# Peptides against a protein of PDB entry 3B8E: the designs that were tried, part 22

Target 1, 230 residues: chain A of PDB entry 3B8E
Amino acid sequence: PFLIFIIANIPLPLGTVTILCIDLGTDMVPAISLAYEQAESDIMKRQPRNPKTDKLVNEQLISMAYGQIGMIQALGGFFTYFVILAENGFLPIHLLGLRVNWDDRWINDVEDSYGQQWTYEQRKIVEFTCHTPFFVTIVVVQWADLVICKTRRNSVFQQGMKNKILIFGLFEETALAAFLSYCPGMGVALRMYPLKPTWWFCAFPYSLLIFVYDEVRKLIIRRRPGGWVE

## One batch from the design tools (peptide; made by RFdiffusion4, then SolubleMPNN)

Design b1_p10_2_s1 (from b1_p10_2, 7 letters changed)
Fold by OpenDDE base, seed 3:
Structure b1_p10_2_s1 (fold): chain B 230 residues (1-230), chain A 10 residues (1-10)
Amino acid sequence: as target 1 above (230 residues)
Amino acid sequence: ELLELALEAL
């Protein structure tokens, strides 16, 4: 979010405090839950890792986490952001370069895509209105991300959902996201304004896409071991 | 106000 904010000079998609709520709030229990996942059925068919040559974080993991799944997650968040701003009169093309005028408190006549003028206060309300749905979008796509992280090769349908700590993590992150989104005072404390319940569904296509993408990837790996997809 | 300032400084 912040990189695109700087590069494209768009209004801030996600606040720093909201990012901290993701990294320290919603993601901690889910991440810990993966340590309790049952070993894959083929684990004994794999050679042990050589600690001298095999990195824990390899190029494949970076490519998957940041290059594939992370990009789909970012697209989901930005989709939600652009939809909200478009519903408020700011089409995506109009947002490019708008940050300078958007963040200037002395400019009270910033025009939207329809020629409506927006005061600084009105713009900040819209900006902070985007933060919560973007955050919730990340949580929703993280459901899929967490589920796909259960295994390297086996389908989730083969592995099953037996990890009770992971199920608890999914519930916890969702409950925390709802708390942060709807608790009174969060608008002041975290710049997270309440979102319409419909915004929770905005990320569902992306969450499904992540899940399907990874299941297809795993299917390819199972059918063609040692391929470039592994 | 201090919280707002701290949040803006973040």
Scores: peptide ipSAE 0.014, ipTM 0.509, DockQ to the pose 0.033
Fold by OpenDDE base, seed 2:
Structure b1_p10_2_s1 (fold): chain B 230 residues (1-230), chain A 10 residues (1-10)
Amino acid sequence: as target 1 above (230 residues)
Amino acid sequence: ELLELALEAL
């Protein structure tokens, strides 16, 4: 999000406070819950990692985490962001390079895609209106991300949902996201304005895509051990 | 305000 904000000079898609709520709020319990996951059924049939040659974090893991899953998550967030701005008169193409004028408090006549003028205060309300739905979108795609992280090779359907701490984490992050989105005063305290309940569904296609993509990847690994997909 | 200033400086 922040890299695209700088490179494309678009209005801020996700606020610093909302990023902190993700990293320190919604993601902590889910991440810790993975330590309590049951070992995969074939773990004792695998050779031990060679500590001299096999890195814990390898290029394949970085590619999967940041290059594949992380990109799908970012696309989900940006989809929600662009839809909200388009509903408020700012089409995606009009946002390119708009940041400089958008963030200037002395410019009170920034035009939208339809020629309507927006004051600085009006623009900031719309910007902060995007932050909460973007945050919620990340939480929804993280449901799929957490579930796929239960296993490296086995299907989630083979592993099952036996980790009670992980299930608790999914409910906790969802409840926290709802609390931060709808509790009175969050707009003032955290610049997290309330969102329409329909915005929760904007991320569902991306969450499903993450899940299906990883299950297909794992299926290929199981059928072709030692392939380039592993 | 400091966060806004930091964002404006970026």
Scores: peptide ipSAE 0.010, ipTM 0.450, DockQ to the pose 0.025
Fold by OpenDDE base, seed 4:
Structure b1_p10_2_s1 (fold): chain B 230 residues (1-230), chain A 10 residues (1-10)
Amino acid sequence: as target 1 above (230 residues)
Amino acid sequence: ELLELALEAL
């Protein structure tokens, strides 16, 4: 999000506070829950990792996490962001380079794609209106991310949803996201304005895509051991 | 808002 904010000079898609709420709020319990995941059924059939040669974080993991899943997550967030801004009169093409004027408090006549002028205050309301749905979008795609992280090779359908701590984590992050989104005063305290319940569904296609993508990946790994996908 | 301001100051 922040990289695109800088490169494309678009209005801030996700605030610092919302990022902290993700990193320290919604993601912590789910991440910890993975430590309690049951071993995959074939774990004893795998050779132990060589601590000298096999990195815990390798290029394949980085490629998967940041290059694949992280990109799908980012696309989901940005999709929600662009839809909200478009509904408020700012088409995606008009957002390019708009940041400078958007963030200038002295410019009160920023035009949208339809020639409507927006005051600084109105623009900031729209910006902060984007932050909450973007945040919620990340939480929704993180459901899929957490679920796919349960296993390296086995399908989630093979592994099952037996990790009660992980299930708790999914409910906790969702409840926290709902609390941060709808609790009175969050607009003032965290610049997280309430979102319409319909915005929760904007991420569902991307969450499903992550899930399907990983299940297909795992299926390929199971069918073709030692492939480049592993 | 205060938290945001504090974070912006960092």
Scores: peptide ipSAE 0.019, ipTM 0.548, DockQ to the pose 0.031
Fold by OpenDDE base, seed 5:
Structure b1_p10_2_s1 (fold): chain B 230 residues (1-230), chain A 10 residues (1-10)
Amino acid sequence: as target 1 above (230 residues)
Amino acid sequence: ELLELALEAL
């Protein structure tokens, strides 16, 4: 979010507080739950890692986490952001370079794509109205991310959903996201304004895309072991 | 208030 905020000079898509709520709130229990996942059925057929040559964090893991899944997650968040701003009169092309005037409290006549003028207060309400749906979008795509992380090679359908701690994590992160989004006073305390329930569904195609993408990747790995996809 | 000030300073 911050990289695009700086490069494109757009209004802030996701606030610092919402990022902290992801990193310290919604991601923590799900991440811990992976430690309790059952070993894949074929793990003993694989050669052990060479501790001298094989890094725990390798280029493949970075490519998967940041270059593939992380990019799909970011696209989901930005899609939600652009839809909300477009519904409020700010088309994506009009947002480019708008940050300077958007964040200036002394400019009360910022025009949208339709010539409507927006006060500083009105603009900040719209900005903070984007933060909560962006946050919720990240939580929804994290459901898929967590589920795909259960296995390296086997399908999730082969592994199953037997990890009760992971299931608990999925419910916990969702409940926390709902709490942060709808609890009275969160707008004042965290600048997280309530979102329409329909915004939860905006991320579902991206969550499904992550899941399908990884299952296809794993299928290719199983059919062509030792390929560049592995 | 400190959070608001920190967010205003961002």
Scores: peptide ipSAE 0.007, ipTM 0.491, DockQ to the pose 0.031

Design b1_p10_2_s2 (from b1_p10_2, 7 letters changed)
Fold by OpenDDE base, seed 3:
Structure b1_p10_2_s2 (fold): chain B 230 residues (1-230), chain A 10 residues (1-10)
Amino acid sequence: as target 1 above (230 residues)
Amino acid sequence: ELEKLAQEAL
């Protein structure tokens, strides 16, 4: 979010404090829950890791986490952001370079894509209105991310959902996301204005995409062990 | 008030 804000000079899609709420709030319990996951059925058929040569963080993990899943997550968040701004009169192409005028408190006549003028206050309302749906979009996508992280090669349908701590983590992150989104004062404290419940569904296609993508990836790995996809 | 306005704007 912040990198695209700088590079594209768009209105801020997600606040720094909100990012901290993701990293320190919603993600902690889910991440810890993975330590309680049952070993995959084939774990005893795998060679032990060589601590001298095999890194815990390898190119495959970086590619999966940042290059694939992280990009789909970012796309989901930005999709929600662009939809909200488009519904408020700002088409995606019009947002490019708009930040300078958007953030200028002395400019009260910034035009949208339809020629409507927006005051600084109105612009900040819509900007901060984007933060909550973007955040919620990340949480919804994280459901799929957490579930796919249960296993390296087995399908989730083979592994099952037996990890009660993971199920608790999914509930906790969702409850925390709802709390942060709807608790009075969050607009002032975190710049997280409340959203319509329908905005929770904007991320569902991306969450499903992540899930299907990883299941297909795992299927390929199971059919072709030692392939480039592993 | 701003929170309400933001919710209505969505």
Scores: peptide ipSAE 0.006, ipTM 0.445, DockQ to the pose 0.145
Fold by OpenDDE base, seed 2:
Structure b1_p10_2_s2 (fold): chain B 230 residues (1-230), chain A 10 residues (1-10)
Amino acid sequence: as target 1 above (230 residues)
Amino acid sequence: ELEKLAQEAL
């Protein structure tokens, strides 16, 4: 998110406080829950990792986590961001390079894609209205991310949902997201304005995409051990 | 006032 904000010079899609709520709030309990996951059924049939040659975090894992899944996650958030701004008169093409004028408090006549002029205060309201839906989109996508991280090779359907701590983590992150989105005063405290319940569904296609993508990946690995996808 | 405007904008 932040890199695209700098490169494209668009209005800030996700606030710093909201990022902290993700990294320290919604992600912490789910991440810890993975330590309690049951071993895959075939783990004892695999050779031990060679600690001298085999890195725990390899290029394939980085590519999968940041290059593939992380990109789909970011696309989900940006989709929600662009939809909200488009509904408020700012089409995606018009946002490119707009940040300089958007963030200038002395410019009160920034035009949208339809020629409507926006004051600094009006623009900042619209910017902050994007932060909460972006955050919620990330949480909904993280449901899929957490579930796919249960296993490296086995399907989630083969592994099952036996980890009670992981299930608790999914409920906790969802409850926290709802609390941060709808609790009175969060707009003042965290600049997280309340969102319509319909915005929660904007992330579902991306969550499903991640889940299907990883299950297909795992299926390929099971059918062709030692392939490029492993 | 900002919260009301935000609710109207969504």
Scores: peptide ipSAE 0.007, ipTM 0.502, DockQ to the pose 0.085
Fold by OpenDDE base, seed 1:
Parts: sequence; C-alpha cells; structure tokens
Structure b1_p10_2_s2 (fold): chain B 230 residues (1-230), chain A 10 residues (1-10)
Amino acid sequence: as target 1 above (230 residues)
Amino acid sequence: ELEKLAQEAL
C-alpha cells in the first residue's frame, strides 16, 4: 500500500493506525493459532527438514507469501480503495499525482473527475472513509490466508477445520474489525470512519481467489511432486 | 458530523 502511495502519488489508501491495527490486532491471534494446527496426514512420510541446509524461510515461501498471496491481498485493498474514490467522483486515473494537492490544507478547490471542487476537509473525510474499508478488505482476505496456511500440501478439505483456536482467531479478528469499524468515536480516535456493510463483500472475490489459487497450487504439488510450484 | 459525512460518502 505505502509503496504505491509514494510511486503513484495517490491519496493515502491505508492509514498508519489501520496498519497497526492489522499487525497488532487482527493478525496476532490468527498467527498464534497456527501453532496448534494438526500435522498433515502424510507428515510421517516426508523427510525431516535438514536444519543445516534447508532454510526455514526459503525463496518459495517468500514468493508465496509476498509475491503471490500478498499481491492478491494488496490488489483487493486497492480495488476497494479505487471503487470508493470512484463512487465519490475520483476516477483512478485522476488520482495519479493528486497527493500533493490532496494533502495541501490551503488548496480547497481540488477538482474531481467531474469538475466538482473539494475542500481539504471533504477530501480528508473521503480519504479516511477509504481506510476502514481497506482494513476490512485485508481482514476478509486474511480469512483465506489463514485457512490456506493450515497446510503446505494437503487440501483444507483433507485437513479439515479441527483447530478450534484457529476458528476462534477468525471470529476474534472479525469481531475486532467490526468493533474498530463501527464503535462510536473510532473516527476521531483512529481515523477509522464507519463503513457500509456492503463493503465487507467487496473483499470476498479476492478471498475466494486466494483460497482457490492455493487449493489449485496444492493440487498441482500433490499430482506433480518436485515441480516449480512447490 | 464528520462521521455522518463519511457514511454519506460511502
């Protein structure tokens, strides 16, 4: 998110406070829950990792986490951001380079894609209105990310949802996201303005995409062991 | 008022 904000000079898509709420709030319990996941059914048929030669974090894991899943997650967030701004008169192409004027409190006549002028206060309302849906989009995508992280090779349907702590984590992160999104005063305290419930559904295609993508990946790995996808 | 405007802007 922040890299695109700098490179494209667009209005801030995700606030620092919302990032902290993800990293310290919604991600912690789900991540810890993975420690309680049951071993995959074929674990005893796999050779143990050689701790001297095999890195715990390898290029494949980095590629999967950042290059694939992280990119889909970021695309989901940015999609939500661009939709909200477009609904408010700011088409994606108009946002390019707009940051300088957008963030200038002395410019009160920033035009949208339709020639409507926006005051600084109005622009900041719209910006902060994007932060919460972006955050919620991340949480909804994290549901799929957490579920796919249960296994390396087996399908989630083979592994099942037996980890009660993981299920609790999914409810906790969702409840926290709802609390941060709808609790009175969060707009002032965290710059997280309430979102319409419909914005929760904006992330669902991306969550489904991640899930399907990983299940297909795992299917390929199971059918073709030692392939470039593993 | 800002929260109301934000809800209307969504």
Scores: peptide ipSAE 0.008, ipTM 0.486, DockQ to the pose 0.138
Fold by OpenDDE base, seed 4:
Structure b1_p10_2_s2 (fold): chain B 230 residues (1-230), chain A 10 residues (1-10)
Amino acid sequence: as target 1 above (230 residues)
Amino acid sequence: ELEKLAQEAL
């Protein structure tokens, strides 16, 4: 999100506080829960990793995490961001280059796509109104991300949802997201304004896409061992 | 109501 904010000069899609809430709040327990995941049924049939040649973090993992899943997550967040801004009169094309004027407190007549003028305060309300749904969108796509991370090769349906700590993590991150989104005073304290419950559903297509994408990937790996997808 | 409070705080 921050890279697009810089490159496209759009209003800030995700605040620093919300990023910290993701990195330290919602993602921590789920990530730890993966340490308690059951070994895949075929683990004893795989050769052990050679610690001298095989990197723990390899190009394939980086490509999968950042290049594929991370991009889908970012697209989900940005979709939510653009929808909210469009509902408030700012079409996506109008946001390009708008950051400079958007962040200028002395400009109180920034026009939206329909010629409506927005004060600095009004713009900041809309910006902070975007941060919470973007955050929630990330949490919802993280559900899929966490679930797909349970296994490298087996389908989630083959592995099952037996990891109680992972299930707890999913509830914890969701509860934390709800708390941060709806607790009184969060708008003032964290600049996270409450969101309509409907915004939770904006991420669902992307969460489903991540899940389906990974299941298809795993299916291909199972059918074609040693392929380029592995 | 929470949105209103947030708006009043700006």
Scores: peptide ipSAE 0.007, ipTM 0.452, DockQ to the pose 0.064

Design b1_p10_2_s3 (from b1_p10_2, 7 letters changed)
Fold by OpenDDE base, seed 5:
Structure b1_p10_2_s3 (fold): chain B 230 residues (1-230), chain A 10 residues (1-10)
Amino acid sequence: as target 1 above (230 residues)
Amino acid sequence: KLLEDALEAL
């Protein structure tokens, strides 16, 4: 979020508080739950890693986490952000370079793509209205991320959903996201304004895309062991 | 309020 905010000079798509709520709130229990996942059925058929050459965190893991999955997450969040702003009169092209005037409290006549003028207060309401749906989009995408992390090679359908702690984590992160989004006073305390329930569904295609992408990746690995995808 | 003030200072 911040890189695009700086490079494109767009209104802030995700606040610092919402990022902290992801990193310290919604991601914590799910991440811990992976420690309780059952080993894959074929793990003992694999050669042991060479401890001198094979890192626990390698370029492939970084590429998958940040270069592939993390990019799909970011696309989901930004899609939600651009849709909300477009529904409020700000087309994506008009947002480029708008940050300077958007964040200026003394400019009360910022025009949207249709020539409507927006006060500083109105602009900040719209900005904070984007933060909560962006946050929720990340949580919905994280469902898929957590589920795909259950296995390296086997399909999730082969592994199953037997990890009760992981299932609890999925409910916990969702309940926390709902609490932060809808609890009275969160707009004042966290600048997280309530979102329409429809915004929860905007992330579902991206969550499904991540799941399908990883299942296809794992299928390729199973059919072509030792490939560049492994 | 402290969080709001910190966010306004950013």
Scores: peptide ipSAE 0.007, ipTM 0.504, DockQ to the pose 0.032
Fold by OpenDDE base, seed 2:
Structure b1_p10_2_s3 (fold): chain B 230 residues (1-230), chain A 10 residues (1-10)
Amino acid sequence: as target 1 above (230 residues)
Amino acid sequence: KLLEDALEAL
């Protein structure tokens, strides 16, 4: 999010406070829950890793976590962001380079894609209206990410949902997301304006895509051990 | 300056 904000000079898609709520709020319990996950059924049938050659975190794992899954998460968030701004008169192409004028408090006549003029205060309301749905989109996508992280090779359907702490984490992050989105005063305290319930569903296609992608990847690994997908 | 702008946006 922040890199695209700098490179494309678009209005801020996700606020610093919302990023902190993700990193310190919604993600903590889910991440800790993975430490309590049951070992995969075949773990004792695998040869021990060579500690001299086999890194715990390899380039393939980094590519999967940050390069592939993290990109799908970001795309989900940006999709929600662009839809909200388009519904308010700002088409995606018009947002490119707009940040400089958008963030200038002395410019009160920034035009949208339809020639409507927006005051600084009106623009900031729309910007902060994007932060909450972006945050919720990340949480919904993280449901899939957490579930796929249960296993490296086995299907989630083979592993099952036996980790009660992980299940608790999924409920906790969802409850926290709902609290931050709808509790009175969050717009003032956190610049998180309330969202329409329909915005929760905007991320579902991306969550499903991540889940299907990883299950297909794991299926390929099981059928072709030592392939380029590992 | 970008960090300052981000902090002023806080």
Scores: peptide ipSAE 0.010, ipTM 0.508, DockQ to the pose 0.025
Fold by OpenDDE base, seed 1:
Structure b1_p10_2_s3 (fold): chain B 230 residues (1-230), chain A 10 residues (1-10)
Amino acid sequence: as target 1 above (230 residues)
Amino acid sequence: KLLEDALEAL
């Protein structure tokens, strides 16, 4: 998110406080829950990892986590951001280079794509209105990310959803996201304005995409062991 | 706000 903010000079898509709420709020319990996951049914058919040669975090895992899943998550967040700004009169092309004027409190006549002038206060309201749906989008795609992390090779349908701590984590992160989104005063405290319930569904296609992508990946690994997809 | 102000100053 922040790299695109710098490169494209767009209004801030996700605030620092919102990022902290993800990293310290919504991600911790789900991540801990993976320690309680049952071993894959085929684990005894796999050779043990060589601790001297095989890194626990390898290039393939980094590529999967940051290069693939992380990119889909970022695309989901930015999609939500661009949709909200477009609904408020700011088309994606118009946002390019707009940051300098957007963040200037002395400029109160920033035009949208339709020639409507926006005061600094109005611009900050719409910016902070983007932060909450971006955050919720990340939480919704994290549901899929957490579920796909249950297994390395087996389908989630083979593994099942028996980890009660993981299920609790999914409810906890969702409840926390709802609390941060709808609790009175969060707009002042966290710069997170309430979102319409419809914004929760904006991320569902991306969450489904992550899930399907990983299930297909795992299917390929099972059918073609030793491929570049592992 | 300070972090945002710092990011705006970047």
Scores: peptide ipSAE 0.010, ipTM 0.513, DockQ to the pose 0.025; fails the geometry check
Fold by OpenDDE base, seed 4:
Structure b1_p10_2_s3 (fold): chain B 230 residues (1-230), chain A 10 residues (1-10)
Amino acid sequence: as target 1 above (230 residues)
Amino acid sequence: KLLEDALEAL
């Protein structure tokens, strides 16, 4: 999010507070819950990791986490962001380079894609209106991420949803997301304005995409052990 | 500066 904000000079898609709420709020309990995941059914059939050659975090894992899944997450968030801004008169192409004028408090006549002028206050309302749905989009995508992270090789359908702490984590992050999105005063305190319930569904295609992508990946690994996908 | 501006916008 922040990299695209800098590179494309678009209005801020996700606030620092919302990022902190993701990193410290919604993601912590789910991440910890993975430590309690049941071993994969074939774990004892695998050779032990060689501590000298096999890194815990390897390039493949980084590529999967940041290069694939993280990019799909970012795309989901940005999709939500662009939809909201488009619904408010700002088409995606018009957002490119707009940040400078958008963030200028003295410019009260920033035009949207339809020639409507927006005051600084109105622009900031729209910006902060994007932050909450972007955040919720990340949470919804993180459901899929957490679920796919349960296993390295086995399908989630093979592993099952037996980790009660993980299930608790999913409810906790969702409840926290709902609290941050709908609690009175969050617009003032966190710059997170309430979102329409429909925005929760905006991320579902991306969450499904991540899930399907990883299940297909795992299926390929199971069918072709030692492949480049492993 | 962008981070500062983002923090000041909060």
Scores: peptide ipSAE 0.015, ipTM 0.596, DockQ to the pose 0.028

